# Peptides against a protein of PDB entry 5YCA: the designs that were tried, part 138

Target 1, 132 residues: chain A of PDB entry 5YCA
Amino acid sequence: RSLPAERNPLYKDDTLDHTPLIPKCRAQVIEFPDGPATFVRLKCTNPESKVPHFLMRMAKDSSISATSMFRSAFPKATQEEEDLEMRWIRDNLNPIEDKRVAGLWVPPADALALAKDYSMTPFINALLEASS

## One batch from the design tools (peptide; made by RFdiffusion4, then SolubleMPNN)

Design b2_p29_7_s3 (from b2_p29_7, 16 letters changed)
Fold by OpenDDE base, seed 5:
Structure b2_p29_7_s3 (fold): chain B 132 residues (1-132), chain A 29 residues (1-29)
Amino acid sequence: as target 1 above (132 residues)
Amino acid sequence: SEEDKKLEEEAEKEFEEQFRKDAAAYEAS
């Protein structure tokens, strides 16, 4: 499939060792009307624009925000490009349903598949291995 | 260090802000 032309230079090297990224992940509790939930987050800063964006995992089932992955990987993507990719994810992967969270969230295997497509493999591996 | 703790506190706030912003956008869609 077609993806946006310009990618975040943070993800130039998909073969990078992910282990140094693990201790940079942090667990954070978010309060919801039906109770607290824990997320694991990784702050990813675009080295050119200096704009940060968090990748995030639900602690309970390791689901990862595909929307946040896309936005981090393709910071200049249009809303239309994002919508097209999210439709592709709905049609080809296994996104979960959770009323507490925005965007599309996918299980670990799907997240790693997307990570390969977006050249984010080290970052997603670190996010998945980090403690909650 | 105290500086590290402050930086982490700011990161927590930044994450919550991103989270709330995304949620608001989702509800409006």
Scores: peptide ipSAE 0.637, ipTM 0.905, DockQ to the pose 0.175
Fold by OpenDDE base, seed 4:
Structure b2_p29_7_s3 (fold): chain B 132 residues (1-132), chain A 29 residues (1-29)
Amino acid sequence: as target 1 above (132 residues)
Amino acid sequence: SEEDKKLEEEAEKEFEEQFRKDAAAYEAS
């Protein structure tokens, strides 16, 4: 597969220590028709555009939004590029099904695989290790 | 501090806004 050419400069170095990012994560409760659910979020600001975007994990099963990862990593991606990647994820990884949330959510191992592809491993490691 | 509390409340609202916008955008795709 092919990924968008331009990547968020926040993710220029995939080898950085993730531990300083752990305390930056925050737990937040979202209300749904069938009850509340807790998410762990990490605010990621593009150092060039100064536009923030949250990465997010479901606290209960540690599923991570692949859609949010993609949108953060590739802020100039077209809808067609996103659709192509989401189809690839469905065909090659193990996205979960949850009617309460939008986009594709994947288990931790798949999230780390995507993180490697998107050069955002430290951020996903921190998100996974953060308390909820 | 009170400033930290305010910043967290703003971040909380910002996250909920992203969550809502993501849902709307994805459903429209």
Scores: peptide ipSAE 0.638, ipTM 0.906, DockQ to the pose 0.158
Fold by OpenDDE base, seed 1:
Structure b2_p29_7_s3 (fold): chain B 132 residues (1-132), chain A 29 residues (1-29)
Amino acid sequence: as target 1 above (132 residues)
Amino acid sequence: SEEDKKLEEEAEKEFEEQFRKDAAAYEAS
């Protein structure tokens, strides 16, 4: 598949140690009609544009928002490019079904696969390893 | 510190706002 040409410079090096990012993760409770749910979030700021974007994991099943990953990794992506990638994820990975949350959410293994593609491995490792 | 507390509160609001925006965008698509 073809990913957007420009990537967030925050993710220029996929080989960095993730451990320093772990303490930067935070747990947060979000209220839903059927009750509260805890998410682990990591604020990722584009060093060039200074625009922040949160990566997020569901505390219960460790599912991670692939949509949020994509939007963070490719800040200049078109809606069409996002739609194509989300379709690819549906067709090739194992996204979960949760009506409470928007976008596509994937299990840890899939998140790490995407992280490799998006050069976000340290950030996803930290997000997965952080306590909730 | 008090500064850290304020920054965290702001981050909480930012996260919820992102969540809301994502939901709105998803519903509109």
Scores: peptide ipSAE 0.639, ipTM 0.906, DockQ to the pose 0.167
Fold by OpenDDE base, seed 2:
Structure b2_p29_7_s3 (fold): chain B 132 residues (1-132), chain A 29 residues (1-29)
Amino acid sequence: as target 1 above (132 residues)
Amino acid sequence: SEEDKKLEEEAEKEFEEQFRKDAAAYEAS
């Protein structure tokens, strides 16, 4: 598959140690019609544009927002490019269904596969290891 | 500290805002 040409410079090195990022993660409770749910979030700021974007994990089942990963990794991606990647994820990975949240959410193994593709491995490792 | 609490509250609001924006954008796709 083809990914967008320009990547967030925050993710220029996929081999960095993830442990310093763990304490930067935070748990947050979000209220839904059927009750509260806890998410773990990591604020990722593009060092060039200074635009922040949160990566996020559901605390209970460790599902991670693939949509948020893509948007953070590829800040200049078109809607068409996003749609194509989301279709690829749906067809090739194991996204979960949760009516409470938007976008595609994937289990940890799939998130790490995407992280390798997007050069986000340290950030996803930290997000998965952080306490909720 | 109180300043730390304010910064965290701002981050919480920012996260919720992203949640809302993501929902709107994804639903429009």
Scores: peptide ipSAE 0.639, ipTM 0.906, DockQ to the pose 0.151

Design b2_p29_7_s4 (from b2_p29_7, 15 letters changed)
Fold by OpenDDE base, seed 4:
Structure b2_p29_7_s4 (fold): chain B 132 residues (1-132), chain A 29 residues (1-29)
Amino acid sequence: as target 1 above (132 residues)
Amino acid sequence: SAEDERLEEEADRRFEAEFEEDAARYAAS
């Protein structure tokens, strides 16, 4: 597959220690018709554009939004590029589609695989280790 | 900066709105 050419400079170093990012995560309870669900989010700010994006995890099963990862990693990506990547994820990983939330969500192992591809490993590790 | 604060507030608002829309869509399904 072909990923977008320009990546968020926030993710220039995939080898950074993730532990300082853990306390930056925030848990949030969202009310749905069938009951509450807790999400954990990490605000990631592009150091050049200063535009923030949220990486998101479902607290209960630790599913990570692949859509949020892609949009944060590739802020200048076209819709076509996003669609191509989401199709690749559907064909090669184990995505989950939850009717309650938008986007494509993946289990932790798949999220870490994507994190390696997007150079986001410290951020995804922190998101997964954060308490809810 | 003031601009950074505005961008953060906008991001928070978009996040909350996204889940509100999700909840509404789910309720309507």
Scores: peptide ipSAE 0.219, ipTM 0.760, DockQ to the pose 0.965
Fold by OpenDDE base, seed 2:
Structure b2_p29_7_s4 (fold): chain B 132 residues (1-132), chain A 29 residues (1-29)
Amino acid sequence: as target 1 above (132 residues)
Amino acid sequence: SAEDERLEEEADRRFEAEFEEDAARYAAS
């Protein structure tokens, strides 16, 4: 597959220690018609543009939003490039369909595989280890 | 900075709006 050429400079080093990022995660309870659900999110700000994006995890099963990862990693990606990557994820990984939430969500192992591809491993490790 | 705060607030607002839309879609399904 082909990923966008320009990546968020926040993710220039995939080998950084993730532990300092854990306290930066925040749990949030969202009310749905069938009851509350807890999410964990990590604010990731592009150091050049100063535009923030949130990486998202479902607290209960630790599913990660692949859509949030892609949008944070590739700030100049077109919708077409995003669609192509989401199709690749559907064809090659194990996405989870949840009608309560938008975007494409994947289990932790798949999220870590994507994190390696997007050079954002420390951020996904922190998101997965954060308390909810 | 004021601009940073604006961008953060906008991101938070977009997040909340997304889940509000999700909840509405779920209720309508």
Scores: peptide ipSAE 0.209, ipTM 0.759, DockQ to the pose 0.956
Fold by OpenDDE base, seed 5:
Structure b2_p29_7_s4 (fold): chain B 132 residues (1-132), chain A 29 residues (1-29)
Amino acid sequence: as target 1 above (132 residues)
Amino acid sequence: SAEDERLEEEADRRFEAEFEEDAARYAAS
């Protein structure tokens, strides 16, 4: 498949140690009609534009928002490019459906596969290892 | 910088708003 040409310079080196990112993660409890749910988020700021995006994990099953990953990795991507990638994920990976949350969410193994494609492995590792 | 702080605060507000919208949509489903 073809990914957007321009990538967030935050992800220039996929081999960096992820451990310093772990304490930067934050847990948040969100109240839904059927009860509370905990999410873990990691703020990722584009060092050039200074625009932050949050990478998101559901604490209970460690599902990660693929949508958040894509938007952080490719800040200049068009909606059409995003739609094409999300379709690819639906066709080739194992996304989950959760009516409580927006976006396309994937299990940890799929998230790490995407992280490799997007050059953001340290950030996803940190997000997965953070406490909730 | 002050601009960086504003951008972070805006991101936080967007995050909270998205979850509030999600909860509302779920309640209406």
Scores: peptide ipSAE 0.216, ipTM 0.761, DockQ to the pose 0.959
Fold by OpenDDE base, seed 1:
Structure b2_p29_7_s4 (fold): chain B 132 residues (1-132), chain A 29 residues (1-29)
Amino acid sequence: as target 1 above (132 residues)
Amino acid sequence: SAEDERLEEEADRRFEAEFEEDAARYAAS
């Protein structure tokens, strides 16, 4: 598949140690009609544009928002490019359906596969290891 | 910088708003 040409400079080095990112993660409890759910989020700021995006994990099952990953990784991507990637994820990975939250969510293994493609491995490792 | 802080606050507000909308959508389902 083809990914957007321009990637967030934050992800220029996929081999960085992820451990310094772990304490930057924050847990947040969100109230839903059927009860509270905890999410873990990691703020990722584009060092050039200074625009922040949050990578998101559902604490309970460790699902990661693929949508959040894509939007952070490819700041100049069109909606069409995003839609194409989300369709690819649906066709090739194992997305989880959760009507409570927007976006396409994937299990940890799939998230790490995407992280490799997007050059986000340290950030996803940190997000997965953070406490909730 | 002050601008960076404003951008972070905006991102936080946007995040919270998204989840509020998610909760509302779920409630309406």
Scores: peptide ipSAE 0.216, ipTM 0.760, DockQ to the pose 0.948

Design b2_p29_8_s1 (from b2_p29_8, 12 letters changed)
Fold by OpenDDE base, seed 4:
Structure b2_p29_8_s1 (fold): chain B 132 residues (1-132), chain A 29 residues (1-29)
Amino acid sequence: as target 1 above (132 residues)
Amino acid sequence: SEMEAQLEEMFSALSEEQRAKAVATMLSD
C-alpha cells in the first residue's frame, strides 16, 4: 500500500511518553435508540495548521476509529488515498461492524498496528488507557 | 467546520437532536 507523503507534524516522534496525554482524553455517554454507549475522545491539533481532529474509542470494547486516525495523520490525503487505505484495512486487519457509527473501526491490536504505521503510538496508547 | 462535519458524519445514525448534543459536547474541548 501507499500512504500519503505528508504526515501531520504532531506525530513527528513516535517514541514519546504517552502518559501526559491520558488526562487530555474525555469520556461521554451518547444516547442511541437501542441504549446508551460511552465514547472516549482525544483532541489532536496540528501544531502548524492549527486544524484539530478527534481520535475516537468505543469505551466498552476499545474499538478505535481507523478513519479518524488516517484523517488526523494525513491532513492532505486525497479521497483516493483514503479509500485505498480503508480497503487495505478491510483486507488485512479485523475491522468490526457496528451500525451505530460510520467509518471503519478496528480492535485495539489493529489500532496499535496502524498507529505504528502512522507514527501515532503515544496517542493511541493514551486513548486506550484513558478511563471511561 | 470540517471537523464538525466529520463528527456529524460519524454519528449520522443518531437523531438530529441526539447528534447535535453529542457533537456540541465534543466541540467544547
Scores: peptide ipSAE 0.750, ipTM 0.960, DockQ to the pose 0.700
Fold by OpenDDE base, seed 5:
Structure b2_p29_8_s1 (fold): chain B 132 residues (1-132), chain A 29 residues (1-29)
Amino acid sequence: as target 1 above (132 residues)
Amino acid sequence: SEMEAQLEEMFSALSEEQRAKAVATMLSD
C-alpha cells in the first residue's frame, strides 16, 4: 500500500517515552440509547499548523479509531488516499463492528501495528495505558 | 471547525442533544 508522503511533524520521533502523555488523556462517559459507554481521548496538536486531532479509544475493549489515527498522521491526505488505507485495513487487519460509532475501529494489537506504520507508537501506547 | 465536524461524524448515531453534549465536553480540552 501507499501511505501519504507528508506526515504530521508531531510524529517525527516514534521512539519517544510515552509516559508523559498518559496524564494528558481524558476519560468521558457518553450516554447511548442502549446504555453508557466510556471513551478515552488524547488531544494531538500539529506543531506547525496548530490544528488539533483527537485520538480515541473505547475504554472497555480498548478499540482504537483508525480513522482518527490516519487523519492525525496525514493532515494533507486526499479522500482517495484515506479510502485506500481504510480498504487496506479491512482487508489485512481485524476491524470491529460497533454501531455506536462511525469510522474504522481496530483492536489494540492492530492499533499498534498501524501506529508503527504512522510513527505514532508513543501516542497509542499512552492512549491504551490511560485509566478510564 | 473541522475537528468538531469530525467528532460529530464519529458520533452520528447519537441524538443531536447527546452528540452536542458529548462533543462540547471534548472541545473543552
Scores: peptide ipSAE 0.750, ipTM 0.960, DockQ to the pose 0.694
Fold by OpenDDE base, seed 3:
Structure b2_p29_8_s1 (fold): chain B 132 residues (1-132), chain A 29 residues (1-29)
Amino acid sequence: as target 1 above (132 residues)
Amino acid sequence: SEMEAQLEEMFSALSEEQRAKAVATMLSD
């Protein structure tokens, strides 16, 4: 498949040690109508534009927001490019269905596959290893 | 902000009060 040409310079090196990112993650409990759920977040700031994005994990099943990954990795992507990638994910990976959250969410193995494609493996590894 | 709007979108299923609390916590980073 084809991904957007310009990538967030934060992700210029996919081989970096992820361990320094682990303590930068934050966990919180969010109160939903049917009960509480814990989320783990990692704030990722584009070093050139200074625009931040949060990478997000549902703690219980470690599902990751693919939508947030894409938007962080490709800051100049069009809506059409995002739609194409989300359709690809639906067709080729195993996204979950959770009415509590918007966007497309994927299990850990799929998140790591996307991380490799988006050159953000250290950040997803850190997000997955962080405590909740 | 752009970041705040995206977080509000993610948690649009919450009530206004619960969403405000959740997003405020995230923005404290």
Scores: peptide ipSAE 0.750, ipTM 0.960, DockQ to the pose 0.707
Fold by OpenDDE base, seed 2:
Structure b2_p29_8_s1 (fold): chain B 132 residues (1-132), chain A 29 residues (1-29)
Amino acid sequence: as target 1 above (132 residues)
Amino acid sequence: SEMEAQLEEMFSALSEEQRAKAVATMLSD
């Protein structure tokens, strides 16, 4: 597959220590019609554009929003490029289906695979290790 | 903002009230 050419400079180094990012994560309970669910979020700000994105994890099963990962990693991506990547994820990984949330959500192993591709491993590790 | 819109999209299944509350909490970071 072909990923967008330009990547968020926040992710220039995939070998960073993730532990300092853990306390930056935030957990919250969201009230859905069928009951509460906890989400863990990590605010990631592009150091050049100053535009933030949230990486998101569902606490219970540790599913992570691949859509949010892509949008954070590739701030100049076109909608077509996003659509192509989401299609690739659907065809090659194991996204879950949860009616409570939109976008593609993937299990931890798949999230880490994407993180490697997007050069954002420390951020996903932190998100996965954060308490809820 | 675009970020706010993306969060609202993520939680589009919620009622307007619950979505507003959830997103407001996130934006407080």
Scores: peptide ipSAE 0.750, ipTM 0.960, DockQ to the pose 0.708

Design b2_p29_8_s2 (from b2_p29_8, 11 letters changed)
Fold by OpenDDE base, seed 3:
Structure b2_p29_8_s2 (fold): chain B 132 residues (1-132), chain A 29 residues (1-29)
Amino acid sequence: as target 1 above (132 residues)
Amino acid sequence: SAAEEQLREMFSALSEEERAKAVATMLSD
């Protein structure tokens, strides 16, 4: 597959210690029609454009929004590029379906695989380790 | 903002009121 050429400079170093990011995560209970669910988020701001994206985890099963990861990593990606990557994820990883949330969500192991591809490992590790 | 729009999209299954509340909390970070 071919990922977008330009990546968010926030993710220039995939080897950074993730632990300082853990306390920056925030847990939140959201009331859905069928009941409450807790989400953990991490605000990731592009240091150049100052545009934030929120990485998102469903607390209960630790599913991560791959869509949010992609959009944060590749802020100038086209819709076509996103669609191609999401199709790749469907074909090669193990995304879940949850009617409560839009976008493509993946289990922790898949999220970490994507994180490696997107150079986001510290951020996803922090998101996964954060308390809810 | 773009972030707000993306969050609203993510939580499109919520009612407008619950979505607004949820997104406002997230944007407070």
Scores: peptide ipSAE 0.764, ipTM 0.963, DockQ to the pose 0.705
Fold by OpenDDE base, seed 5:
Structure b2_p29_8_s2 (fold): chain B 132 residues (1-132), chain A 29 residues (1-29)
Amino acid sequence: as target 1 above (132 residues)
Amino acid sequence: SAAEEQLREMFSALSEEERAKAVATMLSD
C-alpha cells in the first residue's frame, strides 16, 4: 500500500528505547452510560510544527486508536489518504467495534504492526506497557 | 486546537458535559 510521503519527525527513529516514554502516559476513568472505562493516553508533539496528538489505549483490552496513530504519524496526509489507509486496515487487520468511541481501533498486535509501518514502535510499546 | 477537536470526535458518544470533563483532563498534559 501507499502511505503519505511526509512523516512526523517525532518518529524519525523507530529503534528508540521506549521505556522513558512509559511514565509520560496518563490514565483516566471516563464515565459512560453503561459504566466507567479507563483509557491510557500519550501526548505526542511534532517537534517542528508543535502540534500535539494523543495516542490512545483502552486499558481493559489494550485496543489502540489506529486513527490517532495515522494522524500523528502523517500530519500532512489528505483525507483521501487517511480513508485509504483505514480501508486497508479494515481489509487486512482486525479492527474492533466499540460503540463508546469513534475512529478505528485495533488490538495490540495490529497496533504494533501499524507502528512498524509508521515508524512509531517505541511510542506504541510505551502506551501498551503503561499502567492503568 | 486540532488535538481538542480530535479528542471530541473520539468521544462523540458522550454527553457534552462528560466529554468536556474528559477532554479537559487530557488537554492538561
Scores: peptide ipSAE 0.765, ipTM 0.963, DockQ to the pose 0.706
Fold by OpenDDE base, seed 4:
Structure b2_p29_8_s2 (fold): chain B 132 residues (1-132), chain A 29 residues (1-29)
Amino acid sequence: as target 1 above (132 residues)
Amino acid sequence: SAAEEQLREMFSALSEEERAKAVATMLSD
């Protein structure tokens, strides 16, 4: 696969300690027609453009939005580049289907694999370890 | 904002009222 050339400078160092990011995560209960569900979010701001993106986790099964990861990591990616990556994820990883949320969601192990590819491991570790 | 639009897209299955409330909370970070 071909990932976009330009990456969010927030993710310049994949080896940083993730623990300072844990308290920055926020949990909230969202009311769906079939009942409540808790989501954990982490606001990630591009230090150069100042444009924020939110990484998102479903608290119960720790599924992570791969779509949000990609959009945060590659802020100048085209729709075609995103489509190609999402197709790769469908073909090579184990995405889940949840009618309550849009985008492509993956289990924790897959999220960490993507995090390595996108150089955002500390952020995904923090999101996974945060309380809900 | 772009972030708001992305969050609204993510939670497009919610009613307008519930989505607005949920997204407003997220954007308060």
Scores: peptide ipSAE 0.764, ipTM 0.963, DockQ to the pose 0.706
Fold by OpenDDE base, seed 1:
Structure b2_p29_8_s2 (fold): chain B 132 residues (1-132), chain A 29 residues (1-29)
Amino acid sequence: as target 1 above (132 residues)
Amino acid sequence: SAAEEQLREMFSALSEEERAKAVATMLSD
C-alpha cells in the first residue's frame, strides 16, 4: 500500500503520553431504530490548518472508525488514496460490518496497528481507555 | 464545516432529526 505523503502535524510524535487526552474524550448516546448505542469521540485539531476531525469509538465493542483515523492523519489525501487504504484494511485486517454507521470500522487491536502506521498511538490509546 | 460533513456522513443511516441532534452535540466540543 501507499500512504499519503503529507501527514497531519498533530501526529508528529507517536511517543507522547496519552493520559492527558483521556479526559478530553466525550461519550454520547445515539438513538438508532434498533436501540441506543454509546459512542466515544475525541476532537483532534490540526495545529497548522486549525481544522478539527473527530476520532470515533463504539463504546460497547470498542470498534474504531478507521475512516476517521485516515482522514485525520492525512488531510490532503485523495479519494483514490483513501480507497486504496480502505481496500488494504479489508484485505489485511479484520474490519466489522455495522449498518448503523458508515465508513470502515476495526476492532481495538487493528485500530492500534493503524495508529502505529499513522503515528496516532497516543490518541487511539486515549480513545480506547476513555469512560463511556 | 469539514468536521460536520464527516460526522453527517458517518451517521447517514440516522433520520435527519436524530443525525442533526447527534452531530450538534459532537460539534459542541
Scores: peptide ipSAE 0.765, ipTM 0.963, DockQ to the pose 0.712

Design b2_p29_8_s3 (from b2_p29_8, 12 letters changed)
Fold by OpenDDE base, seed 3:
Structure b2_p29_8_s3 (fold): chain B 132 residues (1-132), chain A 29 residues (1-29)
Amino acid sequence: as target 1 above (132 residues)
Amino acid sequence: SAAEEQLREMFSALSEEQRAAAVATMLSE
């Protein structure tokens, strides 16, 4: 498939050691009407634009926000490009539906597959290994 | 900020008060 041409320079090297990123993650309990849920986040700042995005994990089942991954990786992507990628994810991976949170969320294995495609492997590994 | 808008969108199912509090914590840590 085709991905947007310009990628966030933060993700220029997919082979870096992820362990230094683990302590940068943060856990937070959020109270929803049906009860509490813990989320783990990693703040990722584009070194050129200085625009941050948060990569997000639901702690309980380790689902990762694919929407946030895409938007962080491809800051100049069009809405059409995002829609195409989200449709690809629905057709080829195993996204979940959770009414508590917006966007498309995927299980850990799918998140790592996307991470490889987006050159974000160290960041997703760190997010998955962080404590909650 | 862009980060604030991202988080507000993600947690749009929360009430405004709950979302504001949650997002404020995320941005401060």
Scores: peptide ipSAE 0.741, ipTM 0.959, DockQ to the pose 0.783
Fold by OpenDDE base, seed 2:
Structure b2_p29_8_s3 (fold): chain B 132 residues (1-132), chain A 29 residues (1-29)
Amino acid sequence: as target 1 above (132 residues)
Amino acid sequence: SAAEEQLREMFSALSEEQRAAAVATMLSE
């Protein structure tokens, strides 16, 4: 697969300590027709463009939005590049299908694999460790 | 905003009222 050429400068160093990011996460209960579910989010702002994205985790099973990861990591990606990556994820990882939320969601192990590819490891570690 | 649109897309399965409330909370915190 071919990832987009330009990456969000927020993710310039994949080796940074993730612990300072943990308290920046926020948990929220959302009421769905079939009952409540808790989500944990981390606001990630591109330091150059000042455009924020939210990384998102479903608290119960720690599934993480791969779509949000990709869009945050590659702010100048084309739709074709996103589609290609989402297809790759579907074909090579273990995404889940949850009718409550849109986008492609993956379990923690897959999220960490993507995080390595996207240079987002500290942010995904923080998101996974945050309290719900 | 871009962030608001992202969240609206993510929670598109919610009713308009529930989505608006949920997204407003996310953007305010």
Scores: peptide ipSAE 0.742, ipTM 0.959, DockQ to the pose 0.785
Fold by OpenDDE base, seed 4:
Structure b2_p29_8_s3 (fold): chain B 132 residues (1-132), chain A 29 residues (1-29)
Amino acid sequence: as target 1 above (132 residues)
Amino acid sequence: SAAEEQLREMFSALSEEQRAAAVATMLSE
Protein backbone atom coordinates (compact mmCIF):
# COMPACT_ATOMS: atom_id res chain seq x y z
CA ARG B 1 0.00 0.00 0.00
CA SER B 2 0.94 3.64 -0.41
CA LEU B 3 0.52 6.02 2.51
CA PRO B 4 0.24 9.79 1.99
CA ALA B 5 3.52 11.66 1.58
CA GLU B 6 3.02 14.28 4.29
CA ARG B 7 2.62 13.27 7.92
CA ASN B 8 1.52 15.35 10.90
CA PRO B 9 4.71 16.72 12.50
CA LEU B 10 3.23 15.84 15.89
CA TYR B 11 4.29 12.27 15.12
CA LYS B 12 7.90 12.96 14.12
CA ASP B 13 9.31 10.74 16.89
CA ASP B 14 7.71 7.33 17.43
CA THR B 15 10.07 6.45 20.29
CA LEU B 16 8.94 9.04 22.85
CA ASP B 17 7.72 8.01 26.29
CA HIS B 18 3.93 7.70 26.21
CA THR B 19 3.28 8.04 29.94
CA PRO B 20 2.99 11.85 29.98
CA LEU B 21 0.10 11.54 27.51
CA ILE B 22 -2.00 9.25 29.71
CA PRO B 23 -3.40 11.99 31.99
CA LYS B 24 -4.31 14.02 28.90
CA CYS B 25 -6.91 11.44 27.91
CA ARG B 26 -10.56 11.96 28.83
CA ALA B 27 -13.35 9.45 29.41
CA GLN B 28 -17.00 10.12 28.68
CA VAL B 29 -20.21 8.12 28.94
CA ILE B 30 -22.47 8.49 25.91
CA GLU B 31 -26.10 7.42 25.99
CA PHE B 32 -27.18 5.39 22.98
CA PRO B 33 -30.68 4.07 22.34
CA ASP B 34 -29.63 0.60 23.50
CA GLY B 35 -27.72 1.85 26.55
CA PRO B 36 -24.66 3.76 27.73
CA ALA B 37 -21.12 3.28 26.42
CA THR B 38 -17.87 4.85 27.59
CA PHE B 39 -15.36 6.38 25.18
CA VAL B 40 -11.82 7.54 25.88
CA ARG B 41 -10.36 10.31 23.75
CA LEU B 42 -7.00 12.01 23.28
CA LYS B 43 -6.79 15.45 21.71
CA CYS B 44 -3.90 15.68 19.25
CA THR B 45 -2.98 19.10 17.89
CA ASN B 46 -0.79 19.56 14.83
CA PRO B 47 2.00 21.86 16.08
CA GLU B 48 2.28 23.63 12.73
CA SER B 49 -1.31 24.09 11.58
CA LYS B 50 -2.75 24.13 15.12
CA VAL B 51 -5.58 21.91 13.88
CA PRO B 52 -6.70 19.34 16.46
CA HIS B 53 -7.97 15.81 15.94
CA PHE B 54 -9.31 13.38 18.52
CA LEU B 55 -8.09 9.82 18.79
CA MET B 56 -10.91 7.67 20.11
CA ARG B 57 -11.23 4.37 21.99
CA MET B 58 -14.31 2.42 23.00
CA ALA B 59 -13.60 1.63 26.62
CA LYS B 60 -15.27 -1.76 26.90
CA ASP B 61 -13.34 -3.64 24.20
CA SER B 62 -10.60 -1.05 23.58
CA SER B 63 -11.47 -0.76 19.90
CA ILE B 64 -9.84 2.31 18.36
CA SER B 65 -10.98 4.45 15.44
CA ALA B 66 -8.59 3.77 12.57
CA THR B 67 -10.30 6.53 10.61
CA SER B 68 -9.37 9.07 13.28
CA MET B 69 -5.80 7.76 13.39
CA PHE B 70 -5.40 8.14 9.65
CA ARG B 71 -6.90 11.60 9.51
CA SER B 72 -4.70 12.78 12.37
CA ALA B 73 -1.54 11.26 10.91
CA PHE B 74 -2.15 12.48 7.37
CA PRO B 75 -3.94 15.84 7.51
CA LYS B 76 -3.49 16.54 3.79
CA ALA B 77 -4.58 13.11 2.57
CA THR B 78 -7.16 12.92 -0.19
CA GLN B 79 -10.39 11.01 0.13
CA GLU B 80 -9.00 8.51 -2.38
CA GLU B 81 -5.95 7.92 -0.20
CA GLU B 82 -8.15 7.41 2.86
CA ASP B 83 -10.42 5.01 0.99
CA LEU B 84 -7.41 3.03 -0.18
CA GLU B 85 -6.06 2.72 3.35
CA MET B 86 -9.43 1.78 4.82
CA ARG B 87 -9.76 -0.93 2.19
CA TRP B 88 -6.30 -2.21 3.07
CA ILE B 89 -7.32 -2.36 6.74
CA ARG B 90 -10.46 -4.32 5.87
CA ASP B 91 -8.43 -6.76 3.79
CA ASN B 92 -5.44 -7.21 6.10
CA LEU B 93 -6.53 -6.47 9.68
CA ASN B 94 -9.53 -7.31 11.83
CA PRO B 95 -11.86 -4.31 11.95
CA ILE B 96 -15.07 -4.52 13.94
CA GLU B 97 -18.52 -3.27 13.03
CA ASP B 98 -20.43 -1.15 15.51
CA LYS B 99 -23.58 0.60 14.39
CA ARG B 100 -23.25 3.15 17.18
CA VAL B 101 -20.18 4.82 15.67
CA ALA B 102 -19.07 5.75 12.17
CA GLY B 103 -15.68 5.05 10.60
CA LEU B 104 -13.50 1.98 10.73
CA TRP B 105 -12.62 0.63 14.17
CA VAL B 106 -9.94 -1.92 15.00
CA PRO B 107 -8.91 -3.96 18.06
CA PRO B 108 -5.89 -2.91 20.17
CA ALA B 109 -3.33 -5.12 18.42
CA ASP B 110 -4.35 -3.78 15.02
CA ALA B 111 -4.34 -0.22 16.35
CA LEU B 112 -0.75 -0.67 17.50
CA ALA B 113 0.20 -2.10 14.12
CA LEU B 114 -1.28 0.96 12.44
CA ALA B 115 0.38 3.20 15.01
CA LYS B 116 3.75 1.82 13.98
CA ASP B 117 2.97 2.48 10.33
CA TYR B 118 1.75 6.02 11.10
CA SER B 119 4.47 6.79 13.69
CA MET B 120 1.83 7.25 16.43
CA THR B 121 2.91 4.55 18.90
CA PRO B 122 3.21 6.76 22.02
CA PHE B 123 -0.23 8.24 21.44
CA ILE B 124 -1.97 4.91 20.93
CA ASN B 125 -0.20 3.39 23.93
CA ALA B 126 -1.41 6.27 26.07
CA LEU B 127 -4.95 5.99 24.74
CA LEU B 128 -5.01 2.26 25.49
CA GLU B 129 -3.63 2.65 29.02
CA ALA B 130 -5.85 5.56 30.07
CA SER B 131 -8.51 4.93 32.71
CA SER B 132 -12.17 4.76 31.75
CA SER A 1 -14.23 23.59 13.60
CA ALA A 2 -12.49 20.59 12.10
CA ALA A 3 -12.53 18.79 15.44
CA GLU A 4 -16.21 19.44 15.92
CA GLU A 5 -16.98 18.12 12.46
CA GLN A 6 -14.88 15.01 13.11
CA LEU A 7 -16.78 14.22 16.28
CA ARG A 8 -20.17 14.96 14.75
CA GLU A 9 -19.41 12.55 11.92
CA MET A 10 -18.22 9.85 14.31
CA PHE A 11 -21.42 10.03 16.34
CA SER A 12 -23.80 10.55 13.45
CA ALA A 13 -25.97 7.67 14.67
CA LEU A 14 -27.09 9.71 17.68
CA SER A 15 -30.03 12.06 17.58
CA GLU A 16 -29.14 15.66 16.90
CA GLU A 17 -29.79 16.62 20.50
CA GLN A 18 -27.72 13.80 21.98
CA ARG A 19 -24.90 14.36 19.51
CA ALA A 20 -24.77 18.09 20.15
CA ALA A 21 -24.57 17.55 23.90
CA ALA A 22 -21.92 14.84 23.63
CA VAL A 23 -19.73 16.81 21.23
CA ALA A 24 -20.06 20.00 23.27
CA THR A 25 -18.75 18.14 26.31
CA MET A 26 -15.82 16.73 24.36
CA LEU A 27 -14.84 20.14 23.03
CA SER A 28 -15.09 21.82 26.43
CA GLU A 29 -12.85 19.42 28.37
Scores: peptide ipSAE 0.742, ipTM 0.959, DockQ to the pose 0.785
Fold by OpenDDE base, seed 5:
Structure b2_p29_8_s3 (fold): chain B 132 residues (1-132), chain A 29 residues (1-29)
Amino acid sequence: as target 1 above (132 residues)
Amino acid sequence: SAAEEQLREMFSALSEEQRAAAVATMLSE
């Protein structure tokens, strides 16, 4: 598959230590009609454009928003490029469906696979290790 | 902001009041 050419400079080094990012994560309980659910988020700001995105994890099953990962990693991606990648994820990974949240969500192993492709492994590791 | 829009879209299944409160908390922390 083809990924967008320009990547968020925040993710220039995929080998950085992730541990300093862990305390930057935040947990929050959100009340849904069928009960509460905890989400863990990590704010990621593009150092050039100053545009922030939140990487998001569902605490209980550690599902990660692939949509948020892609949009953070590729700030200049077209809608067509995003659609293509989301289709690829559906065809090649194991996304889950949860009516409580929009976007495409994937289990931890798939999130780490995407993180490698998007050069954002430290951020996903931190998000997965953060307490809820 | 872009972050606010992202979060509103993510939690679009919530009621307007609950979504507003949830997103406000996220943006404040």
Scores: peptide ipSAE 0.743, ipTM 0.959, DockQ to the pose 0.782

